# Peptides against a protein of PDB entry 3T6J: the designs that were tried, part 253

Target 1, 375 residues: chain A of PDB entry 3T6J
Amino acid sequence: PIVESYIGFIESYRDPFGSRGEFEGFVAVVNKAMSAKFERLVASAEQLLKELPWPPTFEKDKFLTPDFTSLDVLTFAGSGIPAGINIPNYDDLRQTEGFKNVSLGNVLAVAYATQREKLTFLEEDDKDLYILWKGPSFDVQVGLHELLGHGSGKLFVQDEKGAFNFDQETVINPETGEQIQSWYRSGETWDSKFSTIASSYEECRAESVGLYLCLHPQVLEIFGFEGADAEDVIYVNWLNMVRAGLLALEFYTPEAFNWRQAHMQARFVILRVLLEAGEGLVTITPTTGSDGRPDARVRLDRSKIRSVGKPALERFLRRLQVLKSTGDVAGGRALYEGYATVTDAPPECFLTLRDTVLLRKESRKLIVQPNTRLE
Target 2, 372 residues: chain A of PDB entry 3T6J as posed
Amino acid sequence: PIVESYIGFIESYRDPFGSRGEFEGFVAVVNKAMSAKFERLVASAEQLLKELPWPPTFEKDKFLTPDFTSLDVLTFAGSGIPAGINIPNYDDLRQTEGFKNVSLGNVLAVAYREKLTFLEEDDKDLYILWKGPSFDVQVGLHALLGHGSGKLFVQDEKGAFNFDQETVINPETGEQIQSWYRSGETWDSKFSTIASSYEECRAESVGLYLCLHPQVLEIFGFEGADAEDVIYVNWLNMVRAGLLALEFYTPEAFNWRQAHMQARFVILRVLLEAGEGLVTITPTTGSDGRPDARVRLDRSKIRSVGKPALERFLRRLQVLKSTGDVAGGRALYEGYATVTDAPPECFLTLRDTVLLRKESRKLIVQPNTRLE

## One batch from the design tools (peptide; made by RFdiffusion4, then SolubleMPNN)

Design b2_p24_3_s3 (from b2_p24_3, 13 letters changed)
Fold by OpenDDE base, seed 3:
Structure b2_p24_3_s3 (fold): chain B 375 residues (1-375), chain A 24 residues (1-24)
Amino acid sequence: as target 1 above (375 residues)
Amino acid sequence: PVVILFPPRVVEGPLEDELDVAGS
């Protein structure tokens, strides 16, 4: 339909246990032009899923073609407006019934409205490129995040009758080399098992899928980018992610050792993964601003995205998926919380950087939602 | 005809959470 809407208890990001949905709703209008790009992405989704760094046995048995549209939001009722949506949020339903994807295009436009002089934590040489390609890179990232991020992966399940949705004798855990030793039992869900980390973990997986697959030429082609433009979009997408990981520190509360925003925690985790990769891929340098106060710069070496970044992300993303599929909460928590830990340990000194982030924090922007008129 | 006004207007103010965007 030209007009899209939904209403109900949808997202659980505000629940510390990731279980209780917030009541929300929206009314939006289809953006036909942008939707066409997402339709092409959907057409390639089944093939692109095979490019993800886990065995086919850890992917959905049957690809269910989803709807994917770009929407311009007229009204959104909730605590926050997403850039994209993949529903339902129940993995079992996604596997059996399918899912729907939307990109909230005009919400993304708000994120683009950053003045160059206010753009923090980037090298001067990157600012113009960042401004130019932030929008297009977001479109790519959101599309991949929703469709192939949230829309990918299989949960291993034993149903109430004792039947498995996987072959216990032949499926091998790629991380251990052993048979599958854990799965979801009847009544167990992603949220119920992974609880406090479920939302952020899933967002991290989805964001990682975006970064990983945006390197694929077919993806860039779908979005209309070739040659130098495609490379710039890739670079800016990765640059934006590592920058976001730094900005994420705003949403960490040291006194409570907790994160207040699932997506930001996810982005910080990705930053940590890419920093761990080393080899000069990502560098965060404390600096002094023109005002004489602390500042920082994030540098991403473009030439090392494929050689250093991709392999690091591949390994990490595979582990995320394997642990998710097998319902290995202990392993998943150990992995994720390890990367989500914020300390003041050198060389990064993240707690100190957090002070810098807070110091350079921009004023929050409220979205005044649009209206329609008869002409 | 119906005209839809885009992009949305931005006003400085407090938000509980950041927007669920791919980046800030």
Scores: peptide ipSAE 0.015, ipTM 0.554, DockQ to the pose 0.214; fails the geometry check
Fold by OpenDDE base, seed 5:
Structure b2_p24_3_s3 (fold): chain B 375 residues (1-375), chain A 24 residues (1-24)
Amino acid sequence: as target 1 above (375 residues)
Amino acid sequence: PVVILFPPRVVEGPLEDELDVAGS
């Protein structure tokens, strides 16, 4: 087997300022079959980047073709095992030197293992579809998230010599219609400028890219889905995201007004965006469980994903990127923290829903040393 | 081909430092 590893101070999720890395390492075996699917996505990446809702001037000048490999983890040392990774975590290096993507396939398999009777917050009619397409939708979302999410977007930079990596006279901010008025100066990075929101904001952008691009037929074709299957994968991917946004409330601490998990905060933000879109796209209904205690159901109208969901996500995703590119911390913080705010205001009553989420909380799985076999 | 299996163990409470996981 082909063995891959990485070791170092890599992820900064434990740092409130998103700057200091935690020591992490893994040893894994390459899954050749799954890697082949991601290589097809890589082959289309440059074209798919053009489908993202920002001008080419806000995209990388040159796409550096990355490696994308599916890995089966043999051992992992760290605070948590991800489903996907895009490295290095330095945006400047990703733009100039390139990057590598990995999908941790056997981690995804563990995450997929939910029993139907324990599946919370879904309508009964959606549970079977959800179970059937959860795995495939994960593959799509992770691939897009890592490759085209974390792998997309340009940072406007002025170097130490005063030179810009963009034309100040011709590049227009699509949100304001004006010339670019802010950028990253020498020594400034994404993490240093956006600080406490940097990680979650970037995850939100990457997740949004996944949802947005999974609507593209070419993406589904790359993963081997056509016709009704492709539509079901799309539906389940979006359904999973809105459900995850509700589940995210577990990781909010009301007393501290604090989010404890960057990805879950990101998913809550996306839920808020899609709820704001209205028109019956997403509905969260408080219910009573069979035990007589509070419950809830999330409904996504699949017929409105393209007509209502996509435009809402498009506008939001564009704003995320523009604010990121221009280093507009004030605007970015205002936008992101606005959607990340958790109150008990009607109609959603999110703090009340949080109580329901906690009441219905499932036990989490601890991943331990794997067993291996030959097949 | 090599197949790798993780024997699951149930853990109570939230895990705050999970990384890139598509959904929960």
Scores: peptide ipSAE 0.025, ipTM 0.579, DockQ to the pose 0.162; fails the geometry check
Fold by OpenDDE base, seed 4:
Structure b2_p24_3_s3 (fold): chain B 375 residues (1-375), chain A 24 residues (1-24)
Amino acid sequence: as target 1 above (375 residues)
Amino acid sequence: PVVILFPPRVVEGPLEDELDVAGS
């Protein structure tokens, strides 16, 4: 078997300022079959990057072919087990030296091992489809999230010698129509500038890239989905995200007005973006469960994903990237915190929904090291 | 070849939710 491992101070999710890495490590075995899909994704990455909703000037100047491998984890030491990893976690290094991607395939397998009767917040008609396609949709989402999410975008930098990595005269901010007015100075990083929102913001960007690009037929083809299957994978991927946005409320602390989990905050933000799009794309309906207690249903109109959802996400994702590239912390914070705000305002009444989410909370899962055998 | 037995054993626990996962 091909074995991969890493160890060190890598992820900064446990740092409130997003700067200091937590010590973690894993040992995993390469899943060759799934890795082949990711290799095809890598082969298309340069072209797919052009499909992202920002000007080429906001994308990396030079495409550096990354490594992408699907891994089955034997052991993972850390506070949480990711579904995917993109390293290094330094944007400057990513754009100049390249990066490596991994998908933790068996972690994803655990994620979709939910019993139908325990599946919350979905319409009955969606449950079977969701169960069927959650795994495959996760593979797509993680692949895009890591490779084209975390692996995309350019930071505008002025180096220690005063040189810019962009043409100040010709590069235009697509949001303002003006020349670039802000950038990262020497010593400034994504995390240092965006601080408390950096992790969640970046996860939101990466998740948004996944949702956006999964609509591209080439992506689904790479993963082996065509026709109705491809559409179902898309639908379930988007459905999963909007459901996750609701579930995210568990990780909000109203008393402190803070989020306790960066990815969940990101998913809530995406939900808010898609709700804002309106037109019946996403609907959250409070209901009464069979036990007579509060429940809720999330509905996603699949027919409106491309017509309503995509444009909304496109604009949002572009804004995220532009603000990131230019180091516009004020604008970025205003945008992100605006969508991350949780109130009880109608029609959603998110604080009330949070009570429902907590009531319907599922137990957390502890993944135990699997056994191996020789064949 | 080495075969990893699936699905892995899962128990209820207090671990932090998965990172970089599309959903929960």
Scores: peptide ipSAE 0.026, ipTM 0.620, DockQ to the pose 0.216; fails the geometry check
Fold by OpenDDE base, seed 2:
Structure b2_p24_3_s3 (fold): chain B 375 residues (1-375), chain A 24 residues (1-24)
Amino acid sequence: as target 1 above (375 residues)
Amino acid sequence: PVVILFPPRVVEGPLEDELDVAGS
């Protein structure tokens, strides 16, 4: 087998300022079959980047072909095991030197082993479909999230010599219609500038890229889905995201007005964006469970994903990128924290829903060291 | 070929951190 490993101070999710890395490491074996799908995605990456909802001036000047590999983990040391990884975590290095993507395949397989009777917050008609396509849809999401999410976008920079990496006279901010008015100065980075929101904001951008691009037929084809299967994968991917946004409330602490999980905060933000789109796209309905206790149902109208969901996500995702590119911390914080705010205001009553989420909380899966066998 | 089995255990309470994973 082909063995891959990494070790070092890599992920900064435990740093309140999103800067200091946690010591992490893994040893894994390459899954050749799944890696082949990701290689096809890599081959299409340059073209797919053009489908993102921002001008080319806000995208990397030069595409650097990354590696993307699916790995079966033998051992993992860290506070949490990711589904996917994009490294390095430094935007400057990603833009100038390139990056590598990894999917932890056997971790994903474990995470998606859900029993129907334990599946919360979905309508009965969606449960079987969700169970069937959760794994495949998440493979799509992880691939897009890592490769085209974390791997996309340009930071506008003025270097130590005063030179800009963009034309100040011609580049226009698509949100304002004006010239670029802010950028990263020498020594400023994404993490240093956006600080407390940097990690969650970037995860939100990457997740949004996944949802947005999974609508593209070429993406589904790369993963081997066509026709009705492709539509089901899209539906389940979006359904999973809106459900995850509800589940995310578990990781909000009302007393401290803070989030304990960057990814979960990101998913809640996306839920809020899609709820704001209205028109019956997403509906969260409080219900009563068979046990007589509070429950809830998430409904996603699949017929409105493209007509309502995509435009809403497009606008939001473009705003995320523009604010990131221009280093507009004030605007970025206002946007992101606005959607990340949890109140009990009608119609959603999110604090009340949080109580329901906590009530329906299932035991979490602890992933332990695997065993190997020859076949 | 080598097959890797990753048996999870169900435990009460949240994990400290789950990076890029769907909620349970």
Scores: peptide ipSAE 0.022, ipTM 0.587, DockQ to the pose 0.160; fails the geometry check

Design b2_p24_3_s4 (from b2_p24_3, 12 letters changed)
Fold by OpenDDE base, seed 1:
Structure b2_p24_3_s4 (fold): chain B 375 residues (1-375), chain A 24 residues (1-24)
Amino acid sequence: as target 1 above (375 residues)
Amino acid sequence: PPVILFPPRTVEGPLEDDLNVAGS
């Protein structure tokens, strides 16, 4: 078997400032079959990057072909087991030296196991479809999230000699229509500038890239989906995201006005963006469960994903990228924290919904070390 | 540097500890 591993201080999620990595490590075996899909995605990555909703001037100057593999994890030591990884975490290195993408395939497989009776917050009509396509949609989302999410976008930099990596006279900010007015100085990084919101913001950008690009027929084709299947994968991917945004409320601490999980905060932000789009795209309805206690249902109008959802996400995603590229911390924080704010304001009443989410909280799944066999 | 990770286990259930609050 082909064995891959990594170890060290890698992920900074546990650092409030997003700078210090947690010590972690894994040993895994390459899943050749799943890796082949990601190889096709890599082969199309340069073209797919052009589909992202920002000017080429805000994208990497040169595409650096990454390695992307699906791995079956034998052991993972850390506070949590991810589904996907993009390394290194240094944006400058990603842009100049390249990066590697990893999907932890058997971790995803564990997440696929959902009992219908325990599936919360979905309409009954969506449950079977969700169960059927959750796995495949996750594969698509992880691939896009890691490769084209984290692997995309340019940081505008002025080096120690005063040279810019962009033409100050010709590059225009698509949000303002003006020349670029801010950038990263020598020694400044994404994490150092955006600090407390850096991790969650970047995850939100990557998740948004996934949702946005999963609408592209070429992406679905790469993963082997066509026709009605492709549309169902898209629907379930978006449905999963809006559901996750509701579930995310568990990880908000009202008393401290803070989030305890970066990815969940990101998913809540996306939910807020899609709710703001209106037009019946997303609806959260408080209900009463069979036990007589509060419940809720999330509805996503499939017919409005492209007409309402995509444009809303496009605008939001472009905004995220432009603010990231220009190092506009004030603007980025204002945007992101605005969507990340949890109040009890109508119509959503998110704090009340949080109580409902907590009432419907499922027990944590235990992930145990797998066995390997020769077949 | 930005942390890049997709944790599927968080989608299905809670974490044992708070990632964003740890170390505050």
Scores: peptide ipSAE 0.019, ipTM 0.511, DockQ to the pose 0.060; fails the geometry check
Fold by OpenDDE base, seed 5:
Structure b2_p24_3_s4 (fold): chain B 375 residues (1-375), chain A 24 residues (1-24)
Amino acid sequence: as target 1 above (375 residues)
Amino acid sequence: PPVILFPPRTVEGPLEDDLNVAGS
């Protein structure tokens, strides 16, 4: 088997300012079969980047082809085991030396291993479809999230000598129609500027890229889905995201007006965007469970994903990228925190829904080191 | 160029600690 590992101060999730790394490490084995799918995605990455809803001037000037592998984790030390990773975290190194993407395949397997009777907040008619396509849809989403999400977008920079990495006279902000008015100065980083929202904002952008690009037929073909199967994978991926947005309320602390998990906050934001799109795309309905206690159902109209969902996500995703590229912290914070706000205002009554989510909460999964053998 | 830090994709919540505890 091919063994991979990393160790060090890697992720900054636990730093409220998103800058200081937490010590983390893993040892894993390469899953060759799944890695082959991700390599096909890598081969199409430059073309797929052009499908993202921002001008080429807001995309990286040169795409550095990364390695992308699926890994089965043998051991992991850290505060949480991810489903996917994009490393290194230093953009300067990414731009000059390249980067590596990994999918932690057996972590994904744990994540989608849900018993039908315990699957909350879905309509009964969706449960079997969800169970069937959860795994495959996760593979698609993680691949897009890591490679084309975290791997996309340009930061406008003025270096220490005063030189710009963009043409100030010709580059136009697609949201304002004006020239670029803000950028990153020497010594400024994504995390240093966006601080408390940086991690969640970036995760939201990456998740949105996944949802947006999974609609592209070439993506589904890369993962081996065609026809009705491809449409079901798309549907389940979007359904999973809107469900995750509801589940995310578990990780909101009303008393502190604070989110405890960056990815969950991101998923809630996406849910809010798709709810705002209206037209019956997403519906959350409070119900009563068989136990007589509060419950809820999330409905996604698959027929409206492309007509209603995609345009809404397109506009939102473009705004995220433009604000990120220009280092517009004020605009970015206003946008993101606006969607991340949790109130009990009708019609959604999110704080009330949070009570329902907590009531229906499942026990945390215990991830244990797998047994290995030669076959 | 600016430094960009990307946290790993987590499907569910943190395994051990809430981020709020560390970040509050």
Scores: peptide ipSAE 0.016, ipTM 0.504, DockQ to the pose 0.049; fails the geometry check
Fold by OpenDDE base, seed 4:
Structure b2_p24_3_s4 (fold): chain B 375 residues (1-375), chain A 24 residues (1-24)
Amino acid sequence: as target 1 above (375 residues)
Amino acid sequence: PPVILFPPRTVEGPLEDDLNVAGS
């Protein structure tokens, strides 16, 4: 088997300022079959990047073909086991030197191993579909998230010599209609500027890219889905995201007004964006469970994903990217924290829903190191 | 940051939850 490994100070999630990496490492075996799908995704990446909702001037000047591999993890040492990885974590290096992508396939398999009777917050009619397509939808989401999420976008930089990596005279901010007024100076990084929101913001951008691009027929085709199956994968991917946004409330601490998990905060933000879109796209309904205690149901109108969801996500995702590219911390923080705010305001009453989420909390999954054998 | 996860349910407490664990 082909063995992959990495070790070092990689992810900065545990740093309150998003700067210092935590020491982690893994050993994994290449899943050739799934890797082939990601290779096809890589082959289409340059084209798919053009489908992202920002001007080419906000995208990387040169496409650098990355490596993308699906891995079955044998061991992972760290505070958490990711579903996917994009490295390095430095945007400047990503845009100048390139990057690598990894999907941790067997970790995803654990993630979608849910018993129907334990599946919370979904309508009964969606449960079987969700169980069936959660795995495949995760593969799609992770692939897009890593390759085209974390792998996309340009930072506007003024180097130490005063040179810009963009044309100040011709590049227009699509949100303001004005010339670019802010950028990263020498020594400034994404993490250094955006600090406490950097990790969650970037995850939100990457997740949004996944949702947005999974609507593209070419993406689903790459993963082997066509027709009704493709539509089901799309639906379940979006449904999973809005459900995750509700589940995210578990990771919010009202007393401290803080989030304890960057990805879950990101998913809550996306939920808020899609709720704001209105038109019955997403509905969260408090209910009473069979035990007579509070419950809830998340509904996603499949027919409105493209007509309502996509435009809402497009606008939001463009704003995320523009603010990131220009290093507009004030604007970025205002946008992101606005959607990340948890109140008990109607109609959603998120703090009340949080109580329901906590009440329906499932047991933490244990991931056990697998055994491998040669046949 | 480049790692996507679907985090498992976290242990109660003031500590940060698992940041990159797959789950939902």
Scores: peptide ipSAE 0.018, ipTM 0.495, DockQ to the pose 0.066; fails the geometry check
Fold by OpenDDE base, seed 2:
Structure b2_p24_3_s4 (fold): chain B 375 residues (1-375), chain A 24 residues (1-24)
Amino acid sequence: as target 1 above (375 residues)
Amino acid sequence: PPVILFPPRTVEGPLEDDLNVAGS
C-alpha cells in the first residue's frame, strides 16, 4: 500500500489567538478508489473556482493544482481527528507554492455510523434519507470544503516595498462599489490580523463554499451522483449543515459568551444565515420527545434551497470573502460575531434550544486505532 | 485552518472530539 504521513505543529484550534500550532501527526494508507474522485475534483477546480460568488480579482491570480488524496488512518496523534485536511495553513504559501488536500476516509466512515433510533432533531420522514446519504454527502462537502473552500480566495497585500498585488485603480469592492480601502500590510497574516475569529471564520467560509458549490451539477457528477440521487445528496448535505448548526450549541458556553469549538461555531453561523433568509427555508421547532422531555425538529424545505438558500448563502459567502481579502477585521468581526451571538430571543430561543441539545446529547464515539492485515 | 475537524479538544471544556456531534 501507499503510505502517507505528516508530523509537526499544524493546527491552531487550541490557540485562542489562532496562531500557535498543536503538535500533530498521522500515518495512513491511500484509499485509491476515493482518491480518484478527489482527483477528478482537482481537475475541475480551476473552473469551479469561477463559480464562487466573488469577482476574479478576489480569487487567486494563478491556480496551483494541489494533490488531493483520501487516506485510511492507521494512527493519529492529536487532540482531535479531522475528517479532512488542507495544508499548509499559511495563505502566502498556498498562494505561491500550492497545497495538499487530505480526506481521512475511515474516520469519516466511523462518523457515518449513525443508528436511526439515535438520530436526533430530524423529522421522521428525513431520517432514512439522511442515513442513506450522510456519508456520500459528507464526502462531497469535505472535498469542496478543503479544495475549494480553504483553497480559494485572494488576500490583498501591500509588500514591504509598497507594491500591491492588486490594481488599486480598477479593483472594486463588490459590497461597497468602491475602490479597495484596506489590505494586508507587510508582516500581517490572516491569523495575526483576525486573531480570535480567524479559525472559525475560515471554517465558516469553507463550509459555505461546500454548500454553495454542491448545488453545481458538475460537482455531483464528479462524485458519481446524477438525477434524483444528486438532488438527495444536495438535500442531505444542506440538512446535515442546518442540523449541525443546532448541535453546535453544545459547544457554546453562555457564562463566558464564547465558543469552544471553531467548526461548530461556523456551523451555527451558517444556520443563522439560513434562518435569516426566512421564507420557510429552515424551521426549528421545539417538541416533546416520546420520553416526555424537551426535543426539537429541524426542517429544511428542499424546494427552497436554490431559490432562498443559495442567494442567502451567496451574499453571506461573498461578504466573508471580501472582508477576508481586504483585511477588514472590524467589518469581519461585526459580521461573524453578529451571527455567532447566542441569545434566548424569540423566535428561535437558542439558549433554550441549547438546553434541549444538551439533554439529547449522544454518548461520545471513540476511534480506536485499527490493525492492518496482509492478505 | 483547513481542517474539517471532528470536535477537537477545546481550550474550554471536556474532551470535545465527539464524532457523533461533529460528524452527524
Scores: peptide ipSAE 0.016, ipTM 0.505, DockQ to the pose 0.063; fails the geometry check

